# Designs tried in a protein design run: peptides against a protein of PDB entry 6DSZ. Part 70

Target 1, 361 residues: chain A of PDB entry 6DSZ
Amino acid sequence: NYVVTAQKPTAVNGCVTGHFTSAEDLNLLIAKNTRLEIYVVTAEGLRPVKEVGMYGKIAVMELFRPKGESKDLLFILTAKYNACILEYKQSGESIDIITRAHGNVQDRIGRPSETGIIGIIDPECRMIGLRLYDGLFKVIPLDRDNKELKAFNIRLEELHVIDVKFLYGCQAPTICFVYQDPQGRHVKTYEVSLREKEFNKGPWKQENVEAEASMVIAVPEPFGGAIIIGQESITYHNGDKYLAIAPPIIKQSTIVCHNRVDPNGSRYLLGDMEGRLFMLLLEKEEQMDGTVTLKDLRVELLGETSIAECLTYLDNGVVFVGSRLGDSQLVKLNVDSNEQGSYVVAMETFTNLGPIVDMCV

## One batch from the design tools (peptide; made by RFdiffusion4, then SolubleMPNN)

Design b1_p12_5_s3 (from b1_p12_5, 7 letters changed)
Fold by OpenDDE base, seed 2:
Structure b1_p12_5_s3 (fold): chain B 361 residues (1-361), chain A 12 residues (1-12)
Amino acid sequence: as target 1 above (361 residues)
Amino acid sequence: SLLEEALANLRR
């Protein structure tokens, strides 16, 4: 009986930061194929708390805090369209991951989107949105008492959605998305009516964005709106304010991931396909009426890391770089650059052994 | 620089 100790997956395909274990704990959650690793972020580094096996490859992993929850809940969607909402419970030394709700959200009819699964959560926790199939937007209403995740589809006229997010500060849940049509790439917004199960006209649109616009970042209040990241440009729009930059440095390699540093959306980390780490800065202008508007956008090169599949800012300038292609890293952002002009120092490296080839021997 | 100021003011 050769107990082939199945090698654990090491390639990271998702990471999130929040307060999952308690209201006070800062957690790092890492998705490695079918496994979820839960850490507490400490001054000494990452403390492992729990590893959880999932019934499939994790495709979406998002933390969210419904109104009146003391800590974050975890939404997971697998590549086989199994959805669950997980809660961490600890009683003494006993640690349990409780499934609050679950469901299969697969449709019998639909073309799976070429850009893969997108899952997003409304910032006010009213719904989960899923782009699984072309021409459909799936909505899971969030209800505390419902153990069954039930979804419905809304028809989306825009067949080729590139990326989608929920906006902040909207009276109704509002999505912002980049889509492609025969005329190019565009940005559009829709309000989502849970009652009518339809889209209403959103607050704004931007036609003819950059041809390679690939990512939407929803910006929190006070700025609101969204950032659109392309190959050559970064643009901001909130309905009233438009601003675009085209920093030559981002043209060298495609930006592939982002993470918000500040709760107010003043700073973001950006990672490109060459492993370059950038900071995107939103400069504020305070108006005489006390409103805050965007004055300018800046992109600054911080340094080089492993090629990020996902980024998450932890605390105190520490960033987790989740890598699928290389070793994942904990890195420190320093105020002063090193001799090479880098503000990034690797603190810890997590060896990626590559794809587990299940050699069924 | 603006970057140095931004890095100095990272959340702790």
Scores: peptide ipSAE 0.424, ipTM 0.918, DockQ to the pose 0.686
Fold by OpenDDE base, seed 3:
Formats: C-alpha cells, sequence, structure tokens
Structure b1_p12_5_s3 (fold): chain B 361 residues (1-361), chain A 12 residues (1-12)
C-alpha cells in the first residue's frame, strides 16, 4: 500500500489580510489551489490556526465586514463557480469554519472570460460583483438572512472587461472598469441598481487610456476614485481630478499585483513579473475647504522578491509575498537600504514544490 | 527621502 501522502499544494494563488478569527487578531489567509490556510500574525511570525479544504480551486478570496459584524467574513468563489461566505467560530479549543451562505453562480449561457474570474465586494457590503462571462456582470446581493446566495446578471455592453472594482464613497454601488474595444482601452463607471437590476450612468469615464492598462485600484476616501495601472503609465481619476505619471522604471516589467498599505489609500505595494517590489505613493494636498486632493503620484523601487501572484501588507513593515512561480516569502521593509540599495529583507521563505497536477484518475 | 519617510511611518 503506497500511502501516497498527498503532497499539500505550495503554490500560492491568493492571499488576504484581515480580522477573520476575531476582531482583535490580525490574520493572513493563503489560498493554495483547493486549500485555505489561516494564520494569526504575531510578533514571532505566522502562527497556523486552521487549514480548510475547499470543493474546488479557489478563484476569488475576499474578506469583508458587513454592518454589525464584529469580525470579517470570508467570501470564496471556486473555479467551478461555487460561492460561499465563511465565518470563523472558536469555542474553547474547538475551531469551526461555518458556511453562512452558499450557492452555485454558474450560468448555462455565456462565454467564460479569457482574463478569468473577477470577484469584487462593495466597500459598504451591499453586494458582491462577479465578472465570469463576457457581456455579463453578476450581482450577489448581500443579505444577512439568506443562506442561499442568489445572483442575477446585468448585461454589460462592454464585452472585453480587463479589470473591475467597486469604488469607495458612492451613494449607490458603483463599479469602475477597464475595457477594450476596437478603438483601444477605456475606463468607465456604472452605478448598480439592485432595485431595477440594471446599470445606471456612473459619475465619470476616461476614454483612450493606455493601450496596456491592466489593473484598477479603487482608492478609499478622502481621495476617492481609481488608479489605473498600465505598462507605461499609472493614472488617477476621481471624476474631478486626473493625474498621470509615466515612471521609466515600470516599463521594464509588467506590474501584475497590488496591495493597499494604508486604510486611506496613501500607499500601495506593486509587484511586477521580475519580482520587483514597488511602493506607489499618493501625495496629498489639503485644500482651504478641508478637502483632500491628490497632489502627485510617485513610484519607488523597494527591492526584489519572489515573483508575486499576490501581495499583502501585514503589519510593522512586514509583507507577505504569495508566489505561484517561486517560493513565497515574508519580507521586511526597512527604513534604511542595504549595501545593494534594497529596502527589502527576506525574513522567511516558504518552499514552492511546484504545481500539483490534479491527476484525476 | 520621501521613501525613507514613508518606510519610517509604516503602520504598526
Amino acid sequence: as target 1 above (361 residues)
Amino acid sequence: SLLEEALANLRR
């Protein structure tokens, strides 16, 4: 009897930080194919709490905190379109992951988008948005009493969506997305009407963005708006203010992931295909009326890491670098550069043994 | 530098 010790997946395909185990605990959640690993972030490092097997490859993993919840809930969507909302419960030494809601959100009709599954949550926790299929935006209303996740589709005229996010500070849930048409890439916004199950005109649009614009970052208040990341440029738009930078350093390799450092969106980490780690800085300008506007954008090279599939800032300058192609890392951001001019020091490395080929025999 | 200031003021 060859006990094939089923090698646990080591390639990271998602990571998120939040308060999942309690209101006070800082957690790192790591998606490794069908496995969810839950850690508590401590001064000594990552303390493992629980590992959870999922019924499929994790495609979306997002923490969110509905009104009146003391801790974050976890939304997971699998590559087979199984959606669930998970809650952590601990009673003494007993640890349970409870499914609050679940559903299958697969459509019988639709072309699966070539850019894969996108899942986003409204910052006010009014809905989950899913781009699963070309020309459709799926909405899951967030209702506390629903054990079954109900979804509906809104037709999207823009067939080739590159990336989409919910904006902050919007009276109605508002999406911002990059899309491609025969004329190039563009940014558009739509308000999502839950009542009418349709899109209304959003607050702004930007036609003819950079041809390789690939990511949308929704910026929290007080700035609001969105950052659009391309191959050559980084742009900000909030309806009233537009700002673009074209730092030469980002032309060398494509930025592939990002993570917000500050709750107010003043700093972001960016990772590229060469494993370079950057900080994007939003410089504030305080207006005479007390409004805060974006003065400038800056990109600074921090150092080199494993090629990030995902990044998450933990605390005290510690960053988790989730890698699919290489070893995942805990890295420390230092105030002073080393002899090589790097502000990044590897604290811990997690060996990636490569992709587990699901031999479904 | 702005970077050093940003790194010095990382959330704790």
Scores: peptide ipSAE 0.419, ipTM 0.918, DockQ to the pose 0.696
Fold by OpenDDE base, seed 5:
Structure b1_p12_5_s3 (fold): chain B 361 residues (1-361), chain A 12 residues (1-12)
Amino acid sequence: as target 1 above (361 residues)
Amino acid sequence: SLLEEALANLRR
């Protein structure tokens, strides 16, 4: 009986950056199937702190900081709908990952959505939203004293949601989503009432967006609103302002992931299916009243990386490229391009051994 | 360029 020691999974299916171990530490958290790897970002590189086994494949991994918390908490949802909120605790050399709350959010009735599990957190930490099933939006209220994650469903009239995010700067929790109907793809917003457990009309909608609109980016204040990424176009809408660009360079390959560089949403990284890395730039215009409005959108090619499943900006122009199909990378963004016109330099490469084929021998 | 300016201002 050769116990083939099941090699640890190396394919990355999620990554997030935040302050999980302490208020001061910058962390990189990497999801590799059932494993969570926790690193501290240092001047010397990534320092491993802890590896955690999860009770299933990680489907959602998000950091969030409730009001009055000194450091981020981690929300995890597994592919089997086990939800938990994790806290890092260290006492001397003793490291523990505490489950603050947990629950199973599986429904007995519902069609699992073809585009998979989407999990989002309200920027003000009022709720977690889950798109698990067609025609349902699941809400987990965030309560500090509740060790059991209780969820409820709100019926969504839009049966085919492509992507969904919570918007910033909203009095009530507000979702923005791309959906498809027989007439095409559209963007809509809803306010989420925790009290009434229903949707209210959101601040804006945009009917008949690009047919291949696939991603929503919620933009922080002062801009607010959302960016909608398609195959041919990138659009911005905040209820008052609409702006669209159609840079020819994005038509060559589908953008599949994004990450915010700046807390104010002025810059984003975009990755496509060819491993091209872009920067999306939001140009500001300061009005005479001190309001900041979006003047223009620009997309610039930075260079090439492994095909990103996820991107996360760390610090000092260092980006983690989490890859499922290839090797994950730490890359440096440089001010000056190389001889090939690339602003990207690989600093470290993490070998992906591919899917462990359980060869039952 | 706008890109070079953006890349120059990545240090936190």
Scores: peptide ipSAE 0.430, ipTM 0.919, DockQ to the pose 0.657
Fold by OpenDDE base, seed 4:
Structure b1_p12_5_s3 (fold): chain B 361 residues (1-361), chain A 12 residues (1-12)
Amino acid sequence: as target 1 above (361 residues)
Amino acid sequence: SLLEEALANLRR
């Protein structure tokens, strides 16, 4: 019996940065199919801490910090609809990843959405939202004492949701989503009532966005609102302000992932299907009343990396480029461009061995 | 440039 040591998956399908091991530690968490890798980000690089096997392919991986938690918790949803909330516990040298809560969120009725599983967490940690099936939005209320993740569905009239996020700075949990109907793609908002288990009218909508609008970025305060990424355009809307740009450089390849650099949402990294790395810049305008508004949006080409499935800004201009199709990378963003005009330098490359074709011999 | 300024302030 040759135990072919099943090669560990190397293709990255998700990554997130936060404070999972402690309040002080900066962590990089990497999803590789059924495996979760946990690193501490150090001045010397990535220090491996723990690897966790999951009972399925990781479809959603999000860090969140409920009120009164000292460190982040990890929400995971698998492709088989197993949900869990994980907590890191260390006692001396013993490291345990504990399941704080779990549940299966599969519905018996519903068409699985063609755009896959979307999982989002309310910035105020009131709920988790899941788009699993067409015409349904699943809500998992977040309660500290509940070890069982109970979910309910709200009917969504918009059957073809492209992307969805929770907005920041909303009194009630508010989703913003891109959807498609026979007339095109649109953006809509809904408030989510936990009490009534229904949607209320959201603060704004934007009908007839770009036909290829594919991503929603929720923008933190003070700006608030959302960025909508298309193939040809990037738009911002917060209910009061609308701004659109159509930088020619993004028309060359579709933006496929993004990551927020700053807690205040002033900068984002964007990755396209050609492995180009961009910075999206939100220019501030301070009003006489002390309010901060968005003056302009800018997109700047930083350089080229592996084709990103996911991006996460670590610290000090270091970015993890999680790749499914190519090698994952740690890259450094430099202030000065090189001779080729690139601001990106590869620091480390993580070989992607591709899909292990289980050749059942 | 705005890019250079943005890149110069890449601190957490």
Scores: peptide ipSAE 0.431, ipTM 0.919, DockQ to the pose 0.746

Design b1_p12_5_s4 (from b1_p12_5, 6 letters changed)
Fold by OpenDDE base, seed 1:
Structure b1_p12_5_s4 (fold): chain B 361 residues (1-361), chain A 12 residues (1-12)
Amino acid sequence: as target 1 above (361 residues)
Amino acid sequence: SVLEKALSSLKR
């Protein structure tokens, strides 16, 4: 009896960093198709804690901390529209992953969006937003006592949403999204009313952004607003301030992923389709009234890595590069460049054996 | 440089 041990998936399709195992532990969570891997980040490296099988390919994986929770909870949505909220529990040596809430959020009617599933969480943990179908925005209200994830749809006039995020510092949950119409690509905001189950007018809009604008980054306070990443340009807007840069270096390859380094949104990592790693810098200006405004945007090349599907900053200049096409890596960002001008050093490489083709015989 | 200052302050 050859027990064909089904090879574990090695291609990474998502990663997130937070405090999932405890309030004090820094965790790296890695999605590999149907597999969730949980690590503790230590001074010695990544310590494996638990692996969890999911009932489908992980499409969304986000950490969030509701008010009164000591540690982060994990939201997962699968490609089959199974949603769950997971909690880590440890009792001595016994480790359990508790499902706090679950539900299926599939609609019977709707065109699945060509750009795939987008899942976002309000920074104040009021709701989860899902773009699953064209012309619909699905809302899952976050309630502590609800074991069943119930969702409702709001009609979205903008049929072709490219990317969407919740903004920070908004009295009501507010989305910012890039959409395409016959006139080009645009950025719009909407407030989401949980009570009325409708959109209200958002604080700002930006018509006629770059034709290839593909990503929205919500910027925390004190800056607020959003960054829009295109093929040729990076723009910032917060309703009051607009700033755009067009660094020639980003024209060489499409930026495909990003991750926030600082809690205040002053630095981001960017990865492109050639495996180049960049730092996006938000330069601050402090006004006499103590307000912080954006002075400038800067993009700096750090070095080269595996082609990132996802990036996450860990600690002390260590970055996890999750790769679908190549080997995933732990890399160190150094203050001093090497002889080739790179600030990136590979610390550890995780071999990607490629997709397991289940040959249905 | 601006980059070196950014890299030197990488703490969580």
Scores: peptide ipSAE 0.435, ipTM 0.912, DockQ to the pose 0.761
Fold by OpenDDE base, seed 2:
Structure b1_p12_5_s4 (fold): chain B 361 residues (1-361), chain A 12 residues (1-12)
Amino acid sequence: as target 1 above (361 residues)
Amino acid sequence: SVLEKALSSLKR
């Protein structure tokens, strides 16, 4: 029996940045199929801390910080609908990843959505939202004392949700989503009532967005609202302000991932299917009353990387490019462009050996 | 440029 030592997965299918190991540490967490890799970001580069085997393919991986936690917790959902909340604990040299809560969130009835699993966390950590099945939005209330992740479903009238996020700065948890109907693609918002286990009317909607609108970015305060990314356009809406741009450069390839650079949502990284890296810039205008409004949106080409499945800004212009189709990279953003007009320099490359065919022999 | 200004301000 040749125990073919199953090669460790190298294709990246998710990455997140936050403070998971401590309040002070900046971490990069990388999902590679069933494996979670945890790094500390240092001035010298990525320091590996721990690898964790998961009970299935990681489908959702999100960091969140409940009120009164000193560091982030990690929510993971697997492709088999096993959910857990993980905490990092270190005591001297002993490193433990503990399960704070777990549960299976699979429904007996439902059509799995063709666009796959979407998992989102309310910015105020009131709930987790899951789009697993068409016409259903699953809610996991976040309770500190609950070791069992219990969920309930709310019916969505919109059967074909493309993407969904929780908005920032909402009194009640509020989702913003792109959906498709026979008339095209639209954006809608709903408030989520935990008490009544229903949707209430959200603050705004936008009918007839771009036909290829594919991504929602929730924008933090002071701007609030959402960015909607299409094939040809990028739009901002917050209920009071609408702004759209159609930069010709984004028409060449579909934007497939994004990451927020600034806590205030002033800058985002965007990656497309050709491996182009962009900066999305939100220009602020300060009003005489001290309110901050969005003045303009700009998209700037930074350069080319591996085709990103996920992006995370680390620090000092360093970006992790998680790739499923190619080699993952650490890249540096430079102030000055090279002779080719690129602001991107590869610092490190992580070889992707392709899909591990788990031959179940 | 706007981009250069944005890139120059990239910090932790």
Scores: peptide ipSAE 0.431, ipTM 0.912, DockQ to the pose 0.718
Fold by OpenDDE base, seed 3:
Structure b1_p12_5_s4 (fold): chain B 361 residues (1-361), chain A 12 residues (1-12)
Amino acid sequence: as target 1 above (361 residues)
Amino acid sequence: SVLEKALSSLKR
């Protein structure tokens, strides 16, 4: 009996950075199919802390810090709609991953969305939002005392949601989403009423965005609003200000992932289908009243990496490039370009052995 | 450049 030690998955399908192990530790969390890998980011590189087997493929992985928590909690949703909130606990050398809450959020009715599972967390940790099915937005209220994740659905009139995020700086939880109808793609906002379990009119909308608008980035304060990324254009809107750019360089390949570099949303990393890494820059203008407004958007090519499924900025110009199709990388962003004009240097490469074909034996 | 200034300020 050859116990074929089932090779651990190597293809990365998600990554997040935060303070999961402690308030002080910087962590990289990597989703590889059913496996969660937890690292501490050190000056020497990635220190492995724990690996966790999950009961299904990880579809959503998000860190969040409820008010009065000293460290981040981890929300995971699996492709089989098992949701959990995880906490890291360490007592001496003993390391435990504690399930604070869990639930199955599958509906018996509804069409699974063709664009797959989207999971988002309100920046104020009031709720989790899930786009699982066409015409439905699922809400999981975040309650500290509830070990059972309860969800309810709100009907969306917009059947074809492309991407959705919670906005920052909103009195009520507010979603911003790109949707498609027969007239094209549009951006809309809704406030989410937990009390009434309904949508209220959001602060703004933008009809007739770019036909290939595919991603929403919620921008933190002081800018607020959202960035909409298309194939040809990047747009910003916050209700009061609209700005669009169409840099020719992004037209060459579709941007497929993003990550915020700065807490204030001044910089983002963008990855495309060719493995090009960009920096999106939000140029600020300080008004006489002390308000900060967006002056301009810029996109700068940093260099080339493995084709990113996910990106996460760690620290000191180090970026983790999570790849599904190629090797994952730790890369350094340098101030000076190399002879080829690249600002990117590979520091470490993590071999991807390809998809584990689940041979059902 | 704008990029070099951005890269020089990369901290967490």
Scores: peptide ipSAE 0.433, ipTM 0.911, DockQ to the pose 0.753
Fold by OpenDDE base, seed 4:
Structure b1_p12_5_s4 (fold): chain B 361 residues (1-361), chain A 12 residues (1-12)
Amino acid sequence: as target 1 above (361 residues)
Amino acid sequence: SVLEKALSSLKR
């Protein structure tokens, strides 16, 4: 009996950065199928802290900090609709990952969405939103004392949601989503009433966006609003301001992932299907009243990496490139380009062994 | 450049 020691999964399907182990530690969390890897980001590189086996493929992994928490909590949703909120606890050398709350959020009725599972957290930690099924938006209220994740559904008239995020700076939890109908792709917003368990009219909408609009980025204050990424265009909207760019360089390959660099949303990393790494820049304009508005959007090519499934800016220009198709990388962003015009230098490469196809011989 | 300025400010 050769116990084929099942090689640990190496393909990355998600990554997130935050303060999970402590308030002071910067962590990188990496999802590799059913495996969660927790690292501390140090000046010397990634220090492994803990590995956690999950009961199913990780589909959603998000850090969030409810009011009164000293460090981030981790929300995980599996592909089998098992939800949990995890807390890191350390007592001396003993490290425990504690389940604060759990639940199964599967519905008996519903068509699983073709674009897969989307999970989002309200920036004010009022709720978790889940797009699991067409025509439904699931809400998990975040309550501190509740060990059971109770969810309810709100009917969504828009059956084909492409991507959805919670907006920042909203009095009520507000979602922004790209959806497709027979007329094309559109952006809409809804307020989510926890009390009434319904959608209210959101602050804005944008009909007839680019046909291949695929990603929503919620922009923090002071800008607010959202960025919509398509194949040919990048647009910004916040209800008051609209701005669109169509940089020719993004037409070459589809942007498939993004990560916010700055807490204020002034910079984002973008990765495409060719492994090109871009920086999206939000140029600010300060008004006479002290309000900050978006002046311009700019996309700059940084260089080439492995094809990113996920990107995470760590610190000091270091970026983790989580790859499903290739090797994951730690890369450094340099101020000066190399002889090839690249601002990206690979620091470390993590071999992806690919799917171990159990060739049943 | 705008990019160089952006990259120079990545220092925490």
Scores: peptide ipSAE 0.426, ipTM 0.909, DockQ to the pose 0.626

